# Peptides against a protein of PDB entry 4BOS, part 89

Target 1, 163 residues: chain A of PDB entry 4BOS
Amino acid sequence: PVLTRTVVPADNSCLFTSVYYVVEGGVLNPACAPEMRRLIAQIVASDPDFYSEAILGKTNQEYCDWIKRDDTWGGAIEISILSKFYQCEICVVDTQTVRIDRFGEDAGYTKRVLLIYDGIHYDPLQRNFPDPDTPPLTIFSSNDDIVLVQALELADEARRRRQ
Target 2, 163 residues: chain A of PDB entry 4BOS as posed
Amino acid sequence: PVLTRTVVPADNSALFTSVYYVVEGGVLNPACAPEMRRLIAQIVASDPDFYSEAILGKTNQEYCDWIKRDDTWGGAIEISILSKFYQCEICVVDTQTVRIDRFGEDAGYTKRVLLIYDGIHYDPLQRNFPDPDTPPLTIFSSNDDIVLVQALELADEARRRRQ

## One batch from the design tools (peptide; made by RFdiffusion4, then SolubleMPNN)

Design b1_p20_8_s2 (from b1_p20_8, 7 letters changed)
Fold by OpenDDE base, seed 5:
Structure b1_p20_8_s2 (fold): chain B 163 residues (1-163), chain A 20 residues (1-20)
Amino acid sequence: as target 1 above (163 residues)
Amino acid sequence: TSPANLEENLAQRELERKTL
C-alpha cells in the first residue's frame, strides 16, 4: 500500500475541502466549505469561555463573523475544532519541515486522518492498495504509526521536488 | 490597499502562524 496525495483546489477553503474529503472516506466536495464554516462558528459561539480572545486573537463574535467569510483561511483552531467534532485525530504533515502535527492525539480517538500542508495549502492523503478494485483508505487506526512514517516520506519527497 | 484589507491580511497571517 502507498500513501498518496489528492490535490484539491487551491482556494481559500482548501482546509475544509481536505478535511471533508478524509472524514467522508474520499469524497471530493469543494462546495462543502460554507457549511463547515458555519459549523465552526456555531461551536465557537457556544463556548466563549474556552474560545476566548486570548485563543482566537479577536473577540468571539469577530471570529465567528470572520470565519464565515468565503475568503478567510482555516488553521490550527479550525483543525482542533473539526477533530473534536468528527471524533478523530487529525494529523498534518508539513512539507517545509517534514514534521507531523497531531490534533486530538490525547483524546482517545480510535481513528486518524491525514493532511499534507505546504505552508499555504492543504491536501488530503489516502492509502492506495495494490488491488485496483480496493478503494483508497482515508480513515486509519490511531494505532497505525506506519501511515505516519509514510506521510513523512511523502513530505520529504515533496520537499526534495520543491528544492 | 484599504485599512479593511490590511486587517484581513493580518488576520490571515496570524492564523497561518498558529497553524504549524
Scores: peptide ipSAE 0.021, ipTM 0.534, DockQ to the pose 0.184
Fold by OpenDDE base, seed 2:
Structure b1_p20_8_s2 (fold): chain B 163 residues (1-163), chain A 20 residues (1-20)
Amino acid sequence: as target 1 above (163 residues)
Amino acid sequence: TSPANLEENLAQRELERKTL
């Protein structure tokens, strides 16, 4: 099995497209972003005490209006929210630093998904199998640390290609 | 490799996003 990168469109919604891809088992749908943005906004609006201005950097209402725009970028806040919503660890490997940030690592989730990040753009990661009739895997066990090693190797290779 | 640097990178980018 080989861990591979699926390149999604370099639009303002690559994070949402990438998350949707991995949590839905490998479904590429660039049109999913508006609904994903609304999902985030609904979650944030539902708990203004937790999602405070200190966390959001703006008022709860301002954030909700902002994230629903089609030209704003998702980041760590959105990843953490999506991790909680989908009840999975979201691991992001950075090709610039060759390191992994694990969102939801302390929540006791039994599954994890992986994204690759180059400082601007997010893409989903998947495990391909030698059997062509076996579909790629995007949802891994939270105990599968081999996939994290493979993600680091993939990021290191990407970094070497750019340098 | 440590996840700490990526975490810091993401945190920095979030801070930049909040301040821009």
Scores: peptide ipSAE 0.023, ipTM 0.599, DockQ to the pose 0.064
Fold by OpenDDE base, seed 3:
Structure b1_p20_8_s2 (fold): chain B 163 residues (1-163), chain A 20 residues (1-20)
Amino acid sequence: as target 1 above (163 residues)
Amino acid sequence: TSPANLEENLAQRELERKTL
């Protein structure tokens, strides 16, 4: 079994496309972004006490309007929200630092998904199997530390390619 | 890394620092 990346479109919605891909078991649908943006906005709007200006860097209303634009980038706050929504740990391996940021790690989720990030662009990760009849796996056990090691190896390789 | 993306990039970095 080998961990690989699926390159999604390098548009401003790559985070949403990537998350959708992994949580839906490997479904590539770049058209999912508008609805996911609305979902984020709805969640943020529903809890202004938690999603305060201090957290968002802008007012709750301004954030909701901002995230629904088709040209704004998702980041850590969006990943955190999506982790909670999909009830899974989202692990992001960074190719610039070769580090993994884990979102939802303290929530007690039994599942984790993985993204690879280069400072601008997000892509989803999946595990491929030697058996061609076995589809790639995108949802892992939250106890599967092997996949994290594989993600770090993949990120390190990507970093070296850019040197 | 384009000028159009720079502002968004900086904003995301700030959010990441606050939320991580």
Scores: peptide ipSAE 0.021, ipTM 0.581, DockQ to the pose 0.332
Fold by OpenDDE base, seed 1:
Structure b1_p20_8_s2 (fold): chain B 163 residues (1-163), chain A 20 residues (1-20)
Amino acid sequence: as target 1 above (163 residues)
Amino acid sequence: TSPANLEENLAQRELERKTL
């Protein structure tokens, strides 16, 4: 089994497309972003005490209006929210630093998904199997540390290609 | 970086996370 990336469109919604891909078991849907943006806005609006200006960097209402725009980019805040919503750990491996940022790591989730990030663009990661009849895996056990090692190897190779 | 080095790095990071 080998960990591979699926390149999604390099648009302003690559994070949402990538998250949707992995949590839905490998479904590529570039049109998912508007619904996911609305979902995030709904969650943020529902708890203004938790999602404060200190967390959002803007007022709750301003954030909700901002994230629903079709030209704004998702980041750590959105990943954190999506981790909570889907009840899974979201691990992001960075090709620039060869480091993994883990979102939801302290929540006790039994599942994890992986993204790869190059500083501006997100792509989903999947495990491919030698048997062509076995579909790729995008949802892993939170105890599967092998997949994290494989993600680091993938990121390290990507970094070397830029040298 | 070799795979062995990456595994060692990961183990160290996990240990640090658990102790902090």
Scores: peptide ipSAE 0.009, ipTM 0.455, DockQ to the pose 0.029

Design b1_p20_8_s3 (from b1_p20_8 with S1T T2S V6L Q12R R17L)
Fold by OpenDDE base, seed 4:
Structure b1_p20_8_s3 (fold): chain B 163 residues (1-163), chain A 20 residues (1-20)
Amino acid sequence: as target 1 above (163 residues)
Amino acid sequence: TSPADLAENLARRQLELETL
């Protein structure tokens, strides 16, 4: 089994496309972004006490308007929200630092998904199997530390290519 | 896929992830 990267479009919505890909078991749908943006805005709007200006860096309403734009970028806040929504750990391996940021790690989720991040762009990760009849895996056990090691290896290779 | 269908799909998948 090999962990591989699926390149999604760099259209300002790569985070949403990548998350959708992994939580849907490997479905590439770049058109998912508008609805996911609305979902995030809805979640944020529903809990202004938690999603405060201190957390968002802007007022709750300003954030909701901002994230629903088709040209704004998702980041750590959006990943955290999506982790909570999908009830899974979202692990982001950074090719610049070869480190993994884990979102939702303290929530007790049984599942984890993985993204690769180069400082600007997000892509989804999947495990491919030698048997062509076995579909790639995008949802892993939260106890599967092997996939994290594989992600680090993948990121390290990516970093070396950019050196 | 309509926005409504997409929303439904996301909600369904969220539930599946919670129960698996």
Scores: peptide ipSAE 0.017, ipTM 0.583, DockQ to the pose 0.032
Fold by OpenDDE base, seed 5:
Structure b1_p20_8_s3 (fold): chain B 163 residues (1-163), chain A 20 residues (1-20)
Amino acid sequence: as target 1 above (163 residues)
Amino acid sequence: TSPADLAENLARRQLELETL
């Protein structure tokens, strides 16, 4: 089995497209972003005490309006929210540092999904199998640390290619 | 989870991954 990258469009919604891809088992839908943006805004709006201005960098209402724009980028806070919503660990491997940021690691989720990040763009990761009739896997066991090692190897190779 | 807790957890987990 080989961990591979599926390149999604380099638009302002690559994070949402990538998350949707992995949590839905490999469905590429670039049009999913507006709905996911609304979902995040709804979650943030529902808990203004937790999602405070100190956390958001702007008022709760301002953030909700901001994230629903089609030209704003998602980041760590959005990943955290989506991890909670989908009840899975979201692991992001960074090709610049060859590090993995794990979101939801202490929540006791049984599943994890993986994204690769180059400092600008997010892409989803999947495991391909030798049997062409076996579909790629995007949802892994939270106990599968081998996939994390493979993600690091993939990131390291990507870094070396850019050097 | 506080930002400090998150940072600590991420740092610890990263170290664990590097030793695998």
Scores: peptide ipSAE 0.019, ipTM 0.504, DockQ to the pose 0.037; fails the geometry check
Fold by OpenDDE base, seed 1:
Structure b1_p20_8_s3 (fold): chain B 163 residues (1-163), chain A 20 residues (1-20)
Amino acid sequence: as target 1 above (163 residues)
Amino acid sequence: TSPADLAENLARRQLELETL
């Protein structure tokens, strides 16, 4: 089994496309962003006490309007929200630092998904199997630490290419 | 994830975007 990167379009919705890909078991849908943006806006609007101006960098209402635009970028806030929504740990391996940021690690989820991040762009990660008839895996056990090691190796290789 | 951890992570990513 080999962990591989699936390159999604380098647009301002790459985070949403990548998350959708992994949580849906490897479905590439570049048109998923508008729905996911609205989902996030609804969640943020439902809890103005938690999603405060201090966290959002703008008022709750301003954020909701902002995130629903098709030209705004998703980041850590959106990842944390999507982790809670999909009830899974979202692990982001950073190719600049060769470290993994884990969202939802303390929530007790049984599943994890993986993204790779280069400072501006997100891509999904998947495990390919030697048997071509076995479909790639995008949803892993939260106990599967081997996949995290493989993600770090993948990120380290990416960093070496830039050096 | 605590609000503090979220804010720190967000700030780091924003800085990375600005330095590119």
Scores: peptide ipSAE 0.018, ipTM 0.569, DockQ to the pose 0.063
Fold by OpenDDE base, seed 2:
Structure b1_p20_8_s3 (fold): chain B 163 residues (1-163), chain A 20 residues (1-20)
Amino acid sequence: as target 1 above (163 residues)
Amino acid sequence: TSPADLAENLARRQLELETL
């Protein structure tokens, strides 16, 4: 099995497209972003005490209006929210630093998904199998540390290609 | 896929992930 990158469109919603891809088992749907943005806004609006200005960097209402725009980028806050929503660890491997940022690692989730990030763009990661009739895997056990090693190797190779 | 269909799919998938 080989860990591979699926390139999603370099639009303002690559994070949402990438998350949707991995949690849906490998479904590429660039049109998913508006609904996912609304989902995040609804979650944030539902708990203004937790999602405070200190967390959001802006008022709760300002954030909700901002994230629902079609030209704003998601980041760590959105990943954290989506991790909680889908009850899975979201691991982001950075090709610039060759490090993995883990979201939800202390929540006790049994599943993890992986994204690759180059400082601007997010793409989903999947495990391909030699048998062409076996569909790619996008949801892994939280105990599968081999996939994390493979992600680091993939990121290191990507970094070398850019240097 | 309509927005309503997508919302339903996301809700369903959340439940599936929680029960895995």
Scores: peptide ipSAE 0.016, ipTM 0.578, DockQ to the pose 0.032

Design b1_p20_8_s4 (from b1_p20_8, 7 letters changed)
Fold by OpenDDE base, seed 4:
Structure b1_p20_8_s4 (fold): chain B 163 residues (1-163), chain A 20 residues (1-20)
Amino acid sequence: as target 1 above (163 residues)
Amino acid sequence: TSPADLEENLAHRELERKTL
């Protein structure tokens, strides 16, 4: 089994497309972004005490309007929210540093998904199997640390290609 | 994008950089 990267469109919604891909078991749907943006806005709006201006960098209402735009970028805040919503750990491997940031690691989730980030773009990761009849895996056990090692290897290779 | 939009996106990018 080999961990591979699926390149999604380099539009303003690559984070959402990538998350959707992994949590839905490997479905590429670039049109998913508007609904995911709306979902995040709904969650933020539902808890203004938790999602305060201190966290958002803007008022709750301003953030909700901003994130629903089709040209704004998601980041750590959105990943954190999506981790909570999908009840899974979201692991992001960075090709610039060859490090993994884990969102939801302390929540006790049984599942994890993986993204790869290069500083300007997110892509989803999947495990391919030798048997062509076995579909790729995008949702892993939170106890599967081998997949994290594979992600680091993939990121390291990507880093070397750019240097 | 407007300058304001760029600044907002930059803020998110900076957060990503700090987190990752």
Scores: peptide ipSAE 0.024, ipTM 0.590, DockQ to the pose 0.300
Fold by OpenDDE base, seed 1:
Structure b1_p20_8_s4 (fold): chain B 163 residues (1-163), chain A 20 residues (1-20)
Amino acid sequence: as target 1 above (163 residues)
Amino acid sequence: TSPADLEENLAHRELERKTL
């Protein structure tokens, strides 16, 4: 089994496309972003006490209007929200630092998904199998530490290619 | 993309970079 990257479009919604891909078991849908943006806005609007200005960097209403725009970028806040919504750990491996940022690591989720990030763009990660008839895996056990090692190896290789 | 939109996106990216 080998961990591989699926390159999604380099648009303003690559995070949403990538998350959708992994949580849906490998479904590439670049048109998923508007619905995911609305979902995030709905969640944020539903709990203004938790999603405060201190967390959002803007008022709750301003954030909701902002994230629903088709030209704004998702990031750490959105990943955190999506982790909670999908009840899974979202692990982001950074090719610049060769480090993994784990969202939802303390929530007790049984599943994890992985993204790769280069400082600008997000892509989803998947495990491919030698048997061509076995579909790639995008949802892993939270106990699967091997996939984290593989993600770091993949990121390190990507970093070396840029040197 | 307007200048205001660029500033908003830049701020968001900076926050993301700090977290990741």
Scores: peptide ipSAE 0.023, ipTM 0.581, DockQ to the pose 0.306
Fold by OpenDDE base, seed 2:
Structure b1_p20_8_s4 (fold): chain B 163 residues (1-163), chain A 20 residues (1-20)
Amino acid sequence: as target 1 above (163 residues)
Amino acid sequence: TSPADLEENLAHRELERKTL
């Protein structure tokens, strides 16, 4: 089994497309972003005490309006929210630093998904199997640390290619 | 994407990185 990267469009919604891909078991749907943006806005609006200006960098209402735009980029805040919503750990391997940022690591989730990030763009990661009839795996056990090692190896290779 | 939109996106990402 090999961990591989699926390149999604660089259309300002790559984070949402990537998350949707991995949590839905490998479904590429670049049109999923508007609904996911609305979902995040709904969650944020539902708890203005937790999602405060200190967290959002803007008022709750301003953030909700901002994230629903089709040209705004998601990041750590959105990943944290999506981790909670989908009840899974979201691991982001950074090709610039060759580090993994883990979201939801202390929540006790049994599942994890992986993204690769180059500083501006997110892509989903999947495990491919030798048997072509076995579909790629995008949802891993939270105990599967091998996949994290493989993600780091993939990021290191990506960094070397750019240097 | 306008320059103002790009600046807003960058600011958002920078803020998020500080919380990591």
Scores: peptide ipSAE 0.023, ipTM 0.581, DockQ to the pose 0.405
Fold by OpenDDE base, seed 5:
Structure b1_p20_8_s4 (fold): chain B 163 residues (1-163), chain A 20 residues (1-20)
Amino acid sequence: as target 1 above (163 residues)
Amino acid sequence: TSPADLEENLAHRELERKTL
């Protein structure tokens, strides 16, 4: 089995598209972003004590209005929220540093998904199997550390190619 | 995208870079 990258559109919503892809088992839907943005805004609005101005960098209301725009970028805050919502660990491998940031690692989730990040753009990762009749896997066991090693290898190769 | 919007996006990228 080989870990591979699926390139999604660079349309300001690549994070949402990538997360949707992996949590839905490999479904590419670039139109998913508006609803995911609304979902995040709803979650943030529901807990202003936790999602404080200190965390958001702006007022709760300002953040909600901002994230619902079609041209604003998601990041660590949004990944954390989506990890909690989908009840899975989201692992992001960075091609610039060749390291993995794990969101939700202390939550006790049994599943993990993987994204690759180059400092600007997010793409989803999937495992391809030698048997062509076996569909790619996007949801892994949270105990599968081999996939993390493979992600690091993939990121290192991407770094060498400046991709 | 306005300059203000660009700054907001850059801020998010910086946060991501620090986290990753």
Scores: peptide ipSAE 0.024, ipTM 0.585, DockQ to the pose 0.320

## One batch from the design tools (peptide; made by RFdiffusion4, then SolubleMPNN)

Design b1_p21_1_s1 (from b1_p21_1, 13 letters changed)
Fold by OpenDDE base, seed 4:
Structure b1_p21_1_s1 (fold): chain B 163 residues (1-163), chain A 21 residues (1-21)
Amino acid sequence: as target 1 above (163 residues)
Amino acid sequence: MEKELEEQRAALEAKKLAAAA
């Protein structure tokens, strides 16, 4: 089995597309962003005490209006929210630092998904199998540390290509 | 999955409305 990267469109919604891909078991749908943006906004709006200005960097209402725009980018805040919503750990391997940022690691989720990030763009990661009849895997056990090692290796290779 | 996402969002909105009522 080999961990591979699926390149999604380099648009302002790459994070949402990537998350959708991995949580849906490998379904590429670049049109998912508008609904995901609305979902995030709804979650944020539903708990203004937790999603405070201190957390959001802007008022709750300002954030909700902002994230629903078609031209705004998702980041760590959105990843955290999506981790909670989909009840899975979201692991983001950074190709610039060859480090993994884990979102939801202390929530007790049994599943994890992986993204690769280059400082600007997000792509989903999947495990491919030699048997063509075995579909790729995008949802891993939260105890599967091998996939994290593989992600680091993939990121390290990507970093070397940019040097 | 778009349907599922919409359903989940709708459920969340309904819960919010119920809590506010």
Scores: peptide ipSAE 0.021, ipTM 0.579, DockQ to the pose 0.021; fails the geometry check
Fold by OpenDDE base, seed 1:
Structure b1_p21_1_s1 (fold): chain B 163 residues (1-163), chain A 21 residues (1-21)
Amino acid sequence: as target 1 above (163 residues)
Amino acid sequence: MEKELEEQRAALEAKKLAAAA
């Protein structure tokens, strides 16, 4: 498929690096994690009523301290927050199940970005074009369902390669 | 870019201050 993945470092911040890559139009910057972690913590701290212990699995303050550590992994909570912050749908294709989890799908966003997840590691996805002068596309229309099919195809290929 | 993220965070902080005032 024309949809491809860019392998980001397998560090504890791969989610943040991957999100930054796609929302910035294809900029690989592993150093973005500390600021993104702080941004998430600030958002969570600003609304303790919404970001309750029921949602976070820990107290609001405990979460904020936890997510700012350089060795803690981001997941669904962080993706949801980043989707809301960047005002875009974040679609995560899982290579273990070959299914797509859509974050922000009911928010009415006009843009979507895609990540690929293998149960441990996140990578960003982009659409490559035959014309070498045309840069890869990382931000898609929320109406572009073809890219979701391509993501599933890519995930299926990845799953087969692990077998 | 990094500066854009900082600008967005700064805007968020400004809104917090305005709401708290």
Scores: peptide ipSAE 0.019, ipTM 0.563, DockQ to the pose 0.021
Fold by OpenDDE base, seed 5:
Structure b1_p21_1_s1 (fold): chain B 163 residues (1-163), chain A 21 residues (1-21)
Amino acid sequence: as target 1 above (163 residues)
Amino acid sequence: MEKELEEQRAALEAKKLAAAA
């Protein structure tokens, strides 16, 4: 089995597209972004004490209006929220640093999904199997550290190709 | 699948409304 990257459109919603892809088992749907943006806004609006201006960098209401725009980018805050919503660890391997940022690692989730990030763009990762009749895997056990090693290797290769 | 996402959002909204009632 080999870990591979599925390149999603380089639009303002690549994070949402990538997350949707992995949590839904490999469904590519760039049109999912508006609904995911609204979902995040609803979650943020529901807890203004936690999602304070100190956390958001803007007022709760301003953030909700901002994230629902079709031209704004998601980041760590959105990943954290989506991790909690989907009840899974979201692991982001960074091709610039060859490190993995783990979101939800202390929550006790049994599942993890993986994204690859190059500093501006997110893509989903999946494990492909030698048997072509076996569909790719996007949801892994949170105990599967081999996939993390494979993600690091993939990131290292990507970094070398850019150098 | 997009329908499923809408259902998830709707469930969240319903939960919020119930909590506020």
Scores: peptide ipSAE 0.021, ipTM 0.563, DockQ to the pose 0.022
Fold by OpenDDE base, seed 3:
Structure b1_p21_1_s1 (fold): chain B 163 residues (1-163), chain A 21 residues (1-21)
Amino acid sequence: as target 1 above (163 residues)
Amino acid sequence: MEKELEEQRAALEAKKLAAAA
């Protein structure tokens, strides 16, 4: 089994497309972003005490309006929210540093998904199997540390190739 | 998961409406 990346469109919604891809078992849907943006805004709006200005960097209302724009980029806050929503650990391997940032690691989730990030763009990761009849896997056990090692290897290779 | 997305969004909206009523 080999961990590989699927390159999603380099638009403002690559994070959402990538998350959708992995949590849906490998479905590429670049049109998923508006719905996911709205979902995040709804979650944030529903708990202004938790999602405070200190966390958001802007008022709750300003954030909700901002994230629903089609030209704003998702980041750590959105990943954290999506991790909680999908009840899975989201692991982001950074090609610039060859490090993994784990979101939801302390929540006790049984599942993890993986993204690769270059400082600007997010792509989803999947495990391909030698058997061509076996579809790629995008959802892993949260205890599967092998996939994390593979992600680091993939990121290191990407760094060397400046990709 | 697609179903979950829609269901959870709907549930969230329902809770907000119920709280406002």
Scores: peptide ipSAE 0.020, ipTM 0.555, DockQ to the pose 0.021

